# Peptides against a protein of PDB entry 5FRP: the designs that were tried, part 35

Target 1, 225 residues: chain A of PDB entry 5FRP
Amino acid sequence: VEWTESIPQIIATREDISKELNQALAKTFIDSDPRVRRTSVMIFNKVPVTEIWKNITNKAIYTSLLHLAREKHKEVRELCINTMAKFYSNSLNEIERTYQNKEIWEIIDTIPSTLYNLYYINDLNINEQVDSVIFEYLLPFEPDNDKRVHRLLTVLSHFDKKAFTSFFAFNARQIKISFAISKYIDFSKFLNNQESMSSSQGPIVMNKYNQTLQWLASGLSDSTK

## One batch from the design tools (peptide; aimed at target 1 Y119 F170)

Design b2_p20_3_s3 (made by RFdiffusion4, then SolubleMPNN; its pose is not in this set)
Fold by OpenDDE base, seed 1:
Structure b2_p20_3_s3 (fold): chain B 225 residues (1-225), chain A 20 residues (1-20)
Amino acid sequence: as target 1 above (225 residues)
Amino acid sequence: MNTTERKKAIEELKKLEEEA
């Protein structure tokens, strides 16, 4: 009986603590010090997704996380992009959609659009990172056709117009890259044959090989920048 | 956010990481 009477007070206290925590966290995501912002993002990497959803109930925190994907500080931005993509994937896999978490899901469901919209920045480093997180977290390889289609539809269902445009552009680019790689392999095989190299086609294929290589390389970021 | 609030927020973040 006494224990039961203490439960409301404990719950109230815990709720108050949770509220204070959420308020404090919301402030750290918008702190002027990039180290503080970095630490804030790292919470989403260190804490299990289920615990995040349970304990972080302030929607402003999630909104702020998404905004960091476009911040000026490179390290924080890069961390944020990876973090939000991973968090999205984990949430889809582990978090049930309920009435209680609906408002948070409304924000989380915008992560794919947020990521695809980063292509409009036209930064090679950002593009490469977005490419990577798409393949790793948003649209990972799935051998089950139904699951694959369901994931795709889920990702697309919340796209804005710009995200759709980027999506189609991305796919078109991937097809071109795949084709270029295939040609690169074919040319390489041809050039590795001495008889083929000595033929009248040798110089022509060499030129095409170099062009293909240059095209492929032009899409890569400078790792030194 | 003032320095005191920042410190408190960082401490709360650290606590959350430790409890997870």
Scores: peptide ipSAE 0.034, ipTM 0.667, DockQ to the pose 0.014
OpenDDE base, seeds 2, 3, 4, 5: peptide ipSAE 0.029, 0.023, 0.024, 0.031; ipTM 0.664, 0.636, 0.524, 0.666; seed 4 fails the geometry check

Design b2_p20_4 (made by RFdiffusion4)
Pose (drawn by RFdiffusion4):
Structure b2_p20_4 (pose): chain A 225 residues (1-225), chain P 20 residues (1-20)
Amino acid sequence: as target 1 above (225 residues)
Amino acid sequence: SFQEILERLQKNYEYLEDLR
């Protein structure tokens, strides 16, 4: 851990080495101890994306980084998901493509598909995290009308069938959810004024709204929240 | 079509945030 903690500054201060470092971090990314794996993925977080693209070039680093996204260990998996997504975003907003660096890009480009494939594991926390992460770094809410799409296509550019089916299923749910929140408000407004304390639908509508709110809460990790 | 898909996706996320 002590050794792994020092790399970001070294990479940030010297290009003298890209050989031994690439040789070592590969082992550091698959170590038995999760602390070192965490401290390893923290590199992609602490040192700027450009210096990562310049200094570390070994194929195994990126594959291990993305591989850990499906790991049992939680603290590593979450930081991994967030990191490789923010990295994917920054890895397009700063670094162009040439004849030589494309060799590794096929990994950076399979990040969104890998991210979308996490939904298939069917974990509330992970689904929530991927949800949060995608719209934070991948498909941002800014800044304009045209580029969102221009990039959206580049995100969609490297998908497997699963990524597409899940991409679309996430969208197919959106309408059903909208049809829910809209009715939720249409039912929640029932308390604006006295419509039915026990009249028209008092004994029935309360137990439609109260039971309907559970449907939206069934997908969240903490439904009681 | 892609703009519509993106808007739907963003609305879905917003709804998830509201629920959270």

Design b2_p20_4_s1 (made by RFdiffusion4, then SolubleMPNN; from b2_p20_4, 15 letters changed)
Fold by OpenDDE base, seed 4:
Structure b2_p20_4_s1 (fold): chain B 225 residues (1-225), chain A 20 residues (1-20)
Amino acid sequence: as target 1 above (225 residues)
Amino acid sequence: SLKELLDLLHQGNNYRNLIK
């Protein structure tokens, strides 16, 4: 009996702790110091997704996390983009949709749109990062066709118009890149053959090779910046 | 774990207090 009576108190205490934690975390996500914001984002990386969903119940925290994807501070932004993509993927894999977590899911389901909308910033570094997290977390390689299709449909189901446009543009670009890489390989093989290089086609292929390389390079961010 | 979350939160708060 006494133990059962202590359970509500423990639950209440936990609830109080949870409330305080949520309030504190909500503040740290919007702190003026980027280090504080960074630390806040790191919580989502270091704490298991199940524990996050259990303990972080303030929807404002999740909204704030998503907003940091457009953070001015580069380190915080980059961390946030990776974090939110990973968190999305982990949530899809590990968190069930319930009535209680519906409001949080409504926010989390916007992560794909949030990420795809970053392409409109027209920053090469951001674009590369978004490309990376798409392949790693949003639309990872999945050999199971049903799972792959289900994931794709899940991602697309919450797209806004801008995200759809960005998605199509992204895919079109990927096709072009793939084609360019294929050409690069073919040209490289040709140029590695001395007999082919000495042929009348040698100079022509060399020019095409250089053009292909230039095109591929133009799509890459400066690693020094 | 919740402990890890709390630890991270405390770290963040400590940074905030150091700048104030």
Scores: peptide ipSAE 0.056, ipTM 0.692, DockQ to the pose 0.016
OpenDDE base, seeds 1, 2, 3, 5: peptide ipSAE 0.043, 0.037, 0.035, 0.045; ipTM 0.684, 0.681, 0.641, 0.686; seed 3 fails the geometry check

Design b2_p20_4_s2 (made by RFdiffusion4, then SolubleMPNN; from b2_p20_4, 15 letters changed)
Fold by OpenDDE base, seed 2:
Structure b2_p20_4_s2 (fold): chain B 225 residues (1-225), chain A 20 residues (1-20)
Amino acid sequence: as target 1 above (225 residues)
Amino acid sequence: ELKELLDRLHEGHRQLQLIK
């Protein structure tokens, strides 16, 4: 743990990280101690993206980072999912594609697919986290339409078949959620009107309101778990 | 079509965050 904690400082101060250091760092990502794995992931959060790309040249490190998205340890997994999504976004924004870094980009370009494939685990907590990082890092709000479309195409360009299927399912779900929320609001307005509640439609709308609320709630993770 | 999709997705996410 202590050794791994020193790595961010070393990366920040040295232009050339030795092959040996890269190999040693690669081993920390598969360490049996979750604290070591966590510290290793945190390197990607503490060090500027440009310095990471410059100094971390061992492909195994990036591959291992992506693998931690399916980590058994919840905290490490959650940290990894956020870290890899952010790293992807920062890389797209700050790292130029060159001949020298092509092999690393081949790994990084799989991050969106890796994230969308997490939906197949069918875990509500994971789903919620993936939903969040999609809108925060993969497909962030961008006022420039051309930039938004370009980002979307970049994300999709490296999808496997499973990721595409997940993408369409996600989109369909989000549209349904939006529609349900709109209905919820309309029903709420109706029910808040005393005249409307006393009408013959009152009980019918109340039933629809409850059904809509239950449907919305069923898609949300329990914050207590 | 892609623009409209993105707009709907972001709006849905925004609305969901307001209810949470």
Scores: peptide ipSAE 0.217, ipTM 0.815, DockQ to the pose 0.515
OpenDDE base, seeds 1, 3, 4, 5: peptide ipSAE 0.211, 0.216, 0.211, 0.213; ipTM 0.809, 0.813, 0.810, 0.811

Design b2_p20_4_s3 (made by RFdiffusion4, then SolubleMPNN; from b2_p20_4, 14 letters changed)
Fold by OpenDDE base, seed 5:
Structure b2_p20_4_s3 (fold): chain B 225 residues (1-225), chain A 20 residues (1-20)
Amino acid sequence: as target 1 above (225 residues)
Amino acid sequence: SLEELLNLLHEGYLQRKLLK
């Protein structure tokens, strides 16, 4: 653990990290101690993306990072999911695609698929986290529409079949839920107006409200399964 | 359009986030 904690400083101070250090670092990602694995993942959070790409040249490290997305240890998994999503976004923004880094990019380009494939685990906590990192890092808010579309196309261009399926399925579901919530809010506002409740439309609106609530509850219950 | 899709997705996310 102590050794791994020193790695960020080493990466920051050295222009060229030795092959031996890369090999040693690769081992920490698969260490039996979750604390060691956690510390290893934290390297990607503490070191600038440009320095990581420069100094971490062993592709096995990146592969191992992605593998931790399905880690049994909850804390390590959650950290990894956030880390890889952020790292992906930062890489797209700051790292040029060259012949020299092609092999690493081939791995990094699979991060979106890796994340979307986590939906198949059918875990509520994982689903919520994936939803969060998608909109924080993969498809971030951007005022420039061209940049947003370009980012989306980049993400989709490396999807596997399962990721595409997941993308469409979950997006469709989430959109439906959002519409239901919007309707719920509108109905709630209407119901809070006593004058509207006394109108001839009151009972009709109330019925629609109840139907919407039932639908919403069913949708939320399915999302929790 | 892809832009419309992104808008829907972003709006949906924001709504969900506000409800938490």
Scores: peptide ipSAE 0.405, ipTM 0.891, DockQ to the pose 0.454
OpenDDE base, seeds 1, 2, 3, 4: peptide ipSAE 0.399, 0.400, 0.400, 0.395; ipTM 0.891, 0.891, 0.890, 0.888; seed 4 fails the geometry check

Design b2_p20_4_s4 (made by RFdiffusion4, then SolubleMPNN; from b2_p20_4, 14 letters changed)
Fold by OpenDDE base, seed 1:
Structure b2_p20_4_s4 (fold): chain B 225 residues (1-225), chain A 20 residues (1-20)
Amino acid sequence: as target 1 above (225 residues)
Amino acid sequence: DLKELLENLHLGNLYLKLIK
C-alpha cells in the first residue's frame, strides 16, 4: 500500500521534470545565441519522431521551431527548414492522430503552409531549398496512386490562401522548367547534326538554344553564395 | 535519450552564457 502511494509522487515528479525540461527547451529555441538555437533544432533530427511526440508536449516549442524558418541566421534557418519538413513527413508516417496529440498536430499540419509561404520572401536560395524539401519530404515520389493522392490532399488540406497561391505558382514554374528542358534537348540534338547546323535554321536554333540556357540559368542560385 | 539531450542543451546554454 505504501509503495502504491509513492507511485503518484514519482509520476508527478517525472511530470514535473518533463515540464521543466520542456520549459527549458522552449527558452533555448528563442535564445539570442544562434548556436543554442541550432542545437535546439538538432534535437528534432537526433531524436526519433515517436520520442519527440511523447516527451515534447509544450506547444511553444513546435511553434518556435516553425518560426525559425524565417530567422535571420542562414545556417539555423536552413537547418530548420530541412528539419521541419522531415519531421512533418516522419510524423505523418509514424504518429497516429489522437485526441491527446490533437493540439500538436494542429501546429504540425501548418508546416506545409509555412514552407510554401517562404516563397514570398523571394530569395533564390530559400526557393531552391523549399523546392528540395517539397520533393524530398512533403510530396515524395510515390508509385501508389492512392497513397500519392492521399498525401497530396493531406498537404493541401491545411493550406492558407497564400500557400495555395504559392503552390499553383510553383507548379506552373515546374511545368515551364520542364518545357524549357525539353526544348533544350531538342535544340541540342538539332545543333549536334552538322547538316542541320549548316542549314538556314542553324543560327535561329542557336539563338533559341542560348535563350533557353539563359532562362534556365537565371532560375538557379549562385552556388558560391 | 531525449532527456540527456535536453540536459546537455541546458548545460550548454548555461556554459555559453558564462563564456560571453
Scores: peptide ipSAE 0.072, ipTM 0.724, DockQ to the pose 0.015
OpenDDE base, seeds 2, 3, 4, 5: peptide ipSAE 0.030, 0.031, 0.060, 0.029; ipTM 0.564, 0.543, 0.713, 0.566; seed 4 fails the geometry check

Design b2_p20_5 (made by RFdiffusion4)
Pose (drawn by RFdiffusion4):
Structure b2_p20_5 (pose): chain A 225 residues (1-225), chain P 20 residues (1-20)
Amino acid sequence: as target 1 above (225 residues)
Amino acid sequence: NEAVEKAEELFNRRHFLFNL
């Protein structure tokens, strides 16, 4: 851990080495101890994306980084998901493509599909995290009308069938959810004024809204929240 | 209450994606 903690500054201060470092971090990314794996993925977080793209070039680093996204260990998996997504975003907003660096890009480009494939594991926390991460770094809410799409296509550019089916299923749910929140408000407004304490639908509508709210809460990790 | 807020955030996110 002590050794792994020092790399970001070294990489940030010297290009003298890209050989031994690439040789070592590969082992550091698959170590038995999760602390070192965490401290390894923290590199992609602490050192700027450009210096990563310049200094570390070994194929195994990126594959291990993305590989850990499916790991049992939680603290590593979450930081991994967040990191490789923020990295994917920054790895397009700063670094162009040439004849030689494309060789590794096929990994950076399969990041969104890998991310979308996490939904298939069916974990509430992970689904929530991927949800939060995608719209934070991948498909941002800014800044304009045209580029969102221009990039949306580049995100969609490298998908497997699963990524598409899940991409679309996420969208098919959106309408059903909208049809829910809209009725949720239409039912929640029932308390604006006295419509039926026990009149028209008092004994029935309360237990439609109260039971309907559970449907939206069934997908969240903490439904009691 | 927090679940509702999260559901609303998720909705907005999916709604934004749908518009695209």

Design b2_p20_5_s1 (made by RFdiffusion4, then SolubleMPNN; from b2_p20_5, 13 letters changed)
Fold by OpenDDE base, seed 3:
Structure b2_p20_5_s1 (fold): chain B 225 residues (1-225), chain A 20 residues (1-20)
Amino acid sequence: as target 1 above (225 residues)
Amino acid sequence: DEAIKKVLERHKRGSYLNSL
C-alpha cells in the first residue's frame, strides 16, 4: 500500500518510469489486498492523463484496470468504473493517436464496451453507476453538433455486439423515463387543481400518478444496499 | 442471446407506459 501511494509523486516528478516500476505496478492491480488495488486505481485519478500515457507503458496495467470493473469488492469496482470512464474521456480530449501508443489505445477504446457490458450483470447499483458515467464522461452534453457526433461515433466504433444491444436498450429506456417524467408532471398538475380532482377523472389520474411513481422508483437502487 | 434478451426485457419493462 505505502509503495503504491508513492507512485503518483514519482510519476509527477520523473519523465521516464522504468520498465521495472511498470512491472511492479502491474502486480498491484491484481494484488489480493483490495486496499492495494484501490490505491493502484487511484493513481489514474491523481496523475494527469498525459503523464499516465507517458509513463505507464505496460499494457497489462490498463487491461487489469478494465478487469476491475467486474471486481467483487464493491468499493474498488465503483472506483474503477468512475476512474476508467473519466480516463477514457480525458484520453480522447488530451491524447493524440500515434504509432507508439497504438497498443494502449486498442485497450482504452474497449472502455465503452466494457462499461455497457456491465448492464448484463443486472445489478441496479452497477446500472445506476454506468448510467451516471455515460452522461458524465462517455457521452457528455455537447452543444456543438459536430463534436457530439464525433464523440458518439468514436464510442460506437469499438462496440461489440453486446455493447450495441445494451446501447440501444439504454436509449430506449431513457426515452421511456423521459415520457414517464412528463406524465408525472402532467398528473401532478392535474391533481394540484381542485376542480380536476373533483371530476370523474380525479381517481383515475391519481391511480396513474401512483403507478408512474412506482415505475420510476422501480428503476432506482436502494441506497441502503 | 439470452443475455441480450434479458437486457432488452429489463429496458422494455414499461407496459404501463404504453397505457399512458
Scores: peptide ipSAE 0.037, ipTM 0.589, DockQ to the pose 0.046
OpenDDE base, seeds 1, 2, 4, 5: peptide ipSAE 0.036, 0.035, 0.035, 0.034; ipTM 0.592, 0.595, 0.589, 0.590; seed 5 fails the geometry check

Design b2_p20_5_s2 (made by RFdiffusion4, then SolubleMPNN; from b2_p20_5, 14 letters changed)
Fold by OpenDDE base, seed 2:
Structure b2_p20_5_s2 (fold): chain B 225 residues (1-225), chain A 20 residues (1-20)
Amino acid sequence: as target 1 above (225 residues)
Amino acid sequence: TEAIEKVKKRYENGSYLNSL
């Protein structure tokens, strides 16, 4: 743990990290202690993206980072999912594609697929986290149409078949949620009107309102679990 | 295929939305 905690400072102060240090760092990602694995992931959060790309040249480190998205330890997994999504976004924004970094980019370009494939675990907490990082890092709001389309195409260009299926399912879900929210608003407005509530439709709309709420709630994770 | 169907079902269980 202590050794791994020192790595961000070393990367920040040194222009080149030795092959030996890269090899040692690679081992920390597969350490039996989840605290060591957590600390290793935190390197990607504490060090600027440009310095990571410069100093971490062992592709096994990046592969190991992506593997931790399916970690059994909840805290490490959650940290990893956020970290890799952010790292992907920062890399797209700040790192030029060159011949020298091609092999690393081949790994980094799989991050979107890795994230979308987490939906197949069928865990509500994981699903919510993936939803969050998609909107925050993978496909953020972009007012420029050309930039938005370019980002979308970049994300999709490396999808496997499962990721594409998950992507379409996600989008379909968003449409349904939007519709349900719209109906919730309409029913709420109706129920807030005394004349409408006194009508023959009052009980019917109340029932639909409750059903809509139940459905919306069923898609949310329990924060206590 | 089974995993794909599970993902679809998770997002298709909104059949009641068609009645709204």
Scores: peptide ipSAE 0.033, ipTM 0.556, DockQ to the pose 0.046
OpenDDE base, seeds 1, 3, 4, 5: peptide ipSAE 0.031, 0.030, 0.031, 0.031; ipTM 0.552, 0.550, 0.546, 0.550; seed 5 fails the geometry check

Design b2_p20_5_s3 (made by RFdiffusion4, then SolubleMPNN; from b2_p20_5, 12 letters changed)
Fold by OpenDDE base, seed 2:
Structure b2_p20_5_s3 (fold): chain B 225 residues (1-225), chain A 20 residues (1-20)
Amino acid sequence: as target 1 above (225 residues)
Amino acid sequence: TEAIKKVLERNNRGSYLNSL
């Protein structure tokens, strides 16, 4: 743990990390202690993306990072999912594609597919987290149409078949949620009107309101679990 | 295929929306 915690400082101060250090770092990602694995993931959060690409040249480190998205240890998994999504976005924005880094990009380009494939686990907590990182890092709001389309095409260009299916399912779900929210708003407005509530439709709308809330809530994770 | 079905089922949870 202590050794791994020192790595961010070493990367920040040194121009080149030795092959031996890269090999040692690669081992920390598969350490039996979740704390060591967590600390290893945190390197990607503590060190600027440009320095990571410069100093971490061992492909196994990047591959191991992606594998931790399915880690059994909840904290490590959650950290990894956020970290890889952010790292992907930062890499797209800041790292030029060159011949020298091509092999690492081949791994990094699989991050969107890796994330979308997590939906097949069918865990509400994982689903919620993936939803969040998609909007925050993978497909962020972009007012420039050309940039938005370019990002979308970049994300989709490396999807496997399962990721595409998950992508379409995600979009379909978003449409349904949007519709439900719209109805929730309409019912709320109706119920906030005293004349409407006193009408014969009052009880009917109240029932629909409750059903809509139940439907929306059923898709949310329980933060207490 | 089973995993895909689970994702679709999750997204299609509750036939209630079809009644709104």
Scores: peptide ipSAE 0.043, ipTM 0.574, DockQ to the pose 0.046
OpenDDE base, seeds 1, 3, 4, 5: peptide ipSAE 0.042, 0.041, 0.042, 0.040; ipTM 0.569, 0.567, 0.567, 0.558; seed 5 fails the geometry check

Design b2_p20_5_s4 (made by RFdiffusion4, then SolubleMPNN; from b2_p20_5, 13 letters changed)
Fold by OpenDDE base, seed 1:
Structure b2_p20_5_s4 (fold): chain B 225 residues (1-225), chain A 20 residues (1-20)
Amino acid sequence: as target 1 above (225 residues)
Amino acid sequence: EEAIKKVLERAKRGEYLRSL
């Protein structure tokens, strides 16, 4: 009986400790030192998703993580974008939706929208990174049609208006890129044929080839930045 | 949990260094 009476106190103490830890952790995400912020983000990469959901219960931490996607510090921002995308994917795969974690899921479910909204910054480096994390984590290759559709619907179900617009623009761009690549290949094949290159069409195709390359290159970020 | 503790410890150290 005495042992049973001590359990609530122990539980309460653990809850208090957990609360204090969560409060302290929340402060690290908004620390003035980018190294501290970086280290805070790394927690989500180093700790299994199940343990994160179990131990990090302060909503402010998750909200702060999402805000770091627009941070001025490039390294922290890039890390955050990759981390939040991966965390989203892992959460979908490993975390059950319950009444108890509903409030956290409400935040996590906004990650796709948060990422797609980054396209409005109009930064080529950010765009490339967002493209990458979409294909790697948000909408990964899935051979099962039902699973693929379900994932897509899940991602889209929490989009805001801006995210939807960005999504459509993204898809349109991908189609254009695919078409351009196809043209590039066709032009390359044509130009590799000596007879074709020497024909009256040779110079015309060469010009189109160059235009296609320029267009493709214009969408690429400077790797030196 | 251990990773979280390490981050918090580092953060505290950083705050301490800034207070110096």
Scores: peptide ipSAE 0.027, ipTM 0.630, DockQ to the pose 0.014
OpenDDE base, seeds 2, 3, 4, 5: peptide ipSAE 0.026, 0.023, 0.019, 0.014; ipTM 0.636, 0.530, 0.501, 0.353; seeds 4, 5 fail the geometry check

Design b2_p20_6 (made by RFdiffusion4)
Pose (drawn by RFdiffusion4):
Structure b2_p20_6 (pose): chain A 225 residues (1-225), chain P 20 residues (1-20)
Amino acid sequence: as target 1 above (225 residues)
Amino acid sequence: DAFNKVNNLYNRRKFLFELL
């Protein structure tokens, strides 16, 4: 851990080495101890994306980084998901393509598909995290009308069938959810004024809203929240 | 808090739908 903690500054201060470092971090990213794996993925977080793209070039680093996204260990997996997504965003907003660096890009480009494939594991927390992460770094809410799409296509550019089916299923759910929140408000407004304490639908509508709110809460990790 | 999360999720999915 002590050794792994030093790399970001070294990489940030010297290009003298890209050989031994690439040889070592590969082992550091698959070590038995999760602390070192965490401290390894923290590199992609602490050192700027450009210096990563310049200094570390070994194929195994990125594959291990993305591989850990499916890991049992939680603290590593979450930081991994967040990191490789913010990295994917920054790895397009700063670094262009040439004849030589494309060789590794087929990994950076399969990040969204890998991310979308996490939904298939069916974990509430992970689904929540991927949800949160995608719209934070991948498909941002800014800044304009045209580029969102221009990039949306680049995100969709490298998908497997699963990524598409899940991309679309996420969208198919959106309408059903909208049809829910809208009715939720249409039912929640029932308390604006006295419509039926026990009149028209008092004994029935309360247990439609009260039971309907559970449907939306069924997909969240903490439904009691 | 669950409702706020649902709203956030909704806004995110709505935004994705708009993009498409």

Design b2_p20_6_s1 (made by RFdiffusion4, then SolubleMPNN; from b2_p20_6, 13 letters changed)
Fold by OpenDDE base, seed 1:
Structure b2_p20_6_s1 (fold): chain B 225 residues (1-225), chain A 20 residues (1-20)
Amino acid sequence: as target 1 above (225 residues)
Amino acid sequence: EAIEKVLKRHERGEYLNKLL
């Protein structure tokens, strides 16, 4: 009987400790020191997704994580973008939607929109990173049609208007890139044939080849920056 | 105020290191 009477106090104490921990953690995401912010983001990479959902209950922490995607500090921003995309994917795979976690899911469900909205910054490095995390975590390769469609619908279901616009622009760009690569291959094959190169079409194809290369290169970030 | 900010950062850093 005495043990049973102590359980509410223990639960209350643990809840209080959890609350204090969450409040302390929330402050670290907005710390002026980028090292502190970086370490805060790393929690989401080092701790299993199930434990994060269990122990991090303050919605402000998740909101703050998403805000770091637009952080001025490059290292923190890049880490955050990868982390939030991975966390989204892991959450979809491992966390059930319940009444208790609905408020957190409302935030997590905005991650795809948050990422697609980064294209409006018009930074080539950010664009490249967003492209990468989309294919790795948001819309990964899935041979099962039903699973693929379900994932796609899940990702799109919480898009804002800007994210939808960005999504369509992204897809259109990918089609153009694919077409350009195909043409690059065709031109390369043509130019590798000596008879073809010596023909009247040789100079024309060479010009088109160079234009295609320039177009493809213009979409790549400078790795030296 | 600057010292207090540094101390608070240090405390937050230690806390994060204990969580990780």
Scores: peptide ipSAE 0.050, ipTM 0.678, DockQ to the pose 0.014
OpenDDE base, seeds 2, 3, 4, 5: peptide ipSAE 0.029, 0.024, 0.023, 0.005; ipTM 0.667, 0.568, 0.549, 0.452; seeds 3, 5 fail the geometry check

Design b2_p20_6_s2 (made by RFdiffusion4, then SolubleMPNN; from b2_p20_6, 14 letters changed)
Fold by OpenDDE base, seed 5:
Structure b2_p20_6_s2 (fold): chain B 225 residues (1-225), chain A 20 residues (1-20)
Amino acid sequence: as target 1 above (225 residues)
Amino acid sequence: EAIEKVLKRLKNGQYLNDLL
C-alpha cells in the first residue's frame, strides 16, 4: 500500500524532474560556451539511445543538436556530425515508431538531409567527415539485400531536393574515385616491372600515374587543417 | 557542473528503471 501510494509521487516527481532536466538541457545546447555545447552533445554518446528517447522529450533539444552540425566551432561541429549520424542509426535500429514519439521522429528523420546538405558548405574536412558517417552510420554495409534496400529507402524518403542532389553527386564521385584507384593500381603494377618501364609505354604510363595521383590527392583533405 | 548533474540524473533514472 505504501509502495502504491509512493508511485504517483514518484511518477509526478519524475515528470517534474524530467521536465526541468529537459528545459535545462535545451539551454545547454545553445549556450555561448562551446565547451558547454560539446558536453551537451556528449550526452547522446554516453546515454543509450533508448534512454535518450525516453527521457529527452523536448523537441528543441533535438532541433538544436541538428543545428550544431553547422556550428562554427570545429570540434563541436565534428562531434555533432558523428553523434547525430550514430544517433540516427541507433534510433532506426532500436526505437519503435509510435504515436507518442512521432514528433521526435519527424526531427530525427531529417538527420540524413541535414548531413547531406553539409556538402554545400564546400569544405573538404566537412565533406570527408560526412563521407565517413554515411558509410559508418547512415548506409552501413549490410549483406542482407532486403535490409539494405529498406535502410536506403528510409534514408531517401525524407530527403529534401538539395539532399538528393548531394546524394547523386556523392555517388558519382565515389565511382570516379574507385575508377581512379583501380587505374592507380594498374599503373603501379606496370611501373614496378622493369621491362615495362623500359618499353615505349613506360613514359606514357608514368605520366598517367602521376596524373592519377594528383587527382586522388586533390580530393583528400589536409589533415593538418 | 550542471551537465554533470543532468547526466547523473539520467544515469540514476536508468538505474532506477533497471531496478524496477
Scores: peptide ipSAE 0.053, ipTM 0.636, DockQ to the pose 0.017
OpenDDE base, seeds 1, 2, 3, 4: peptide ipSAE 0.036, 0.033, 0.042, 0.036; ipTM 0.688, 0.680, 0.622, 0.603

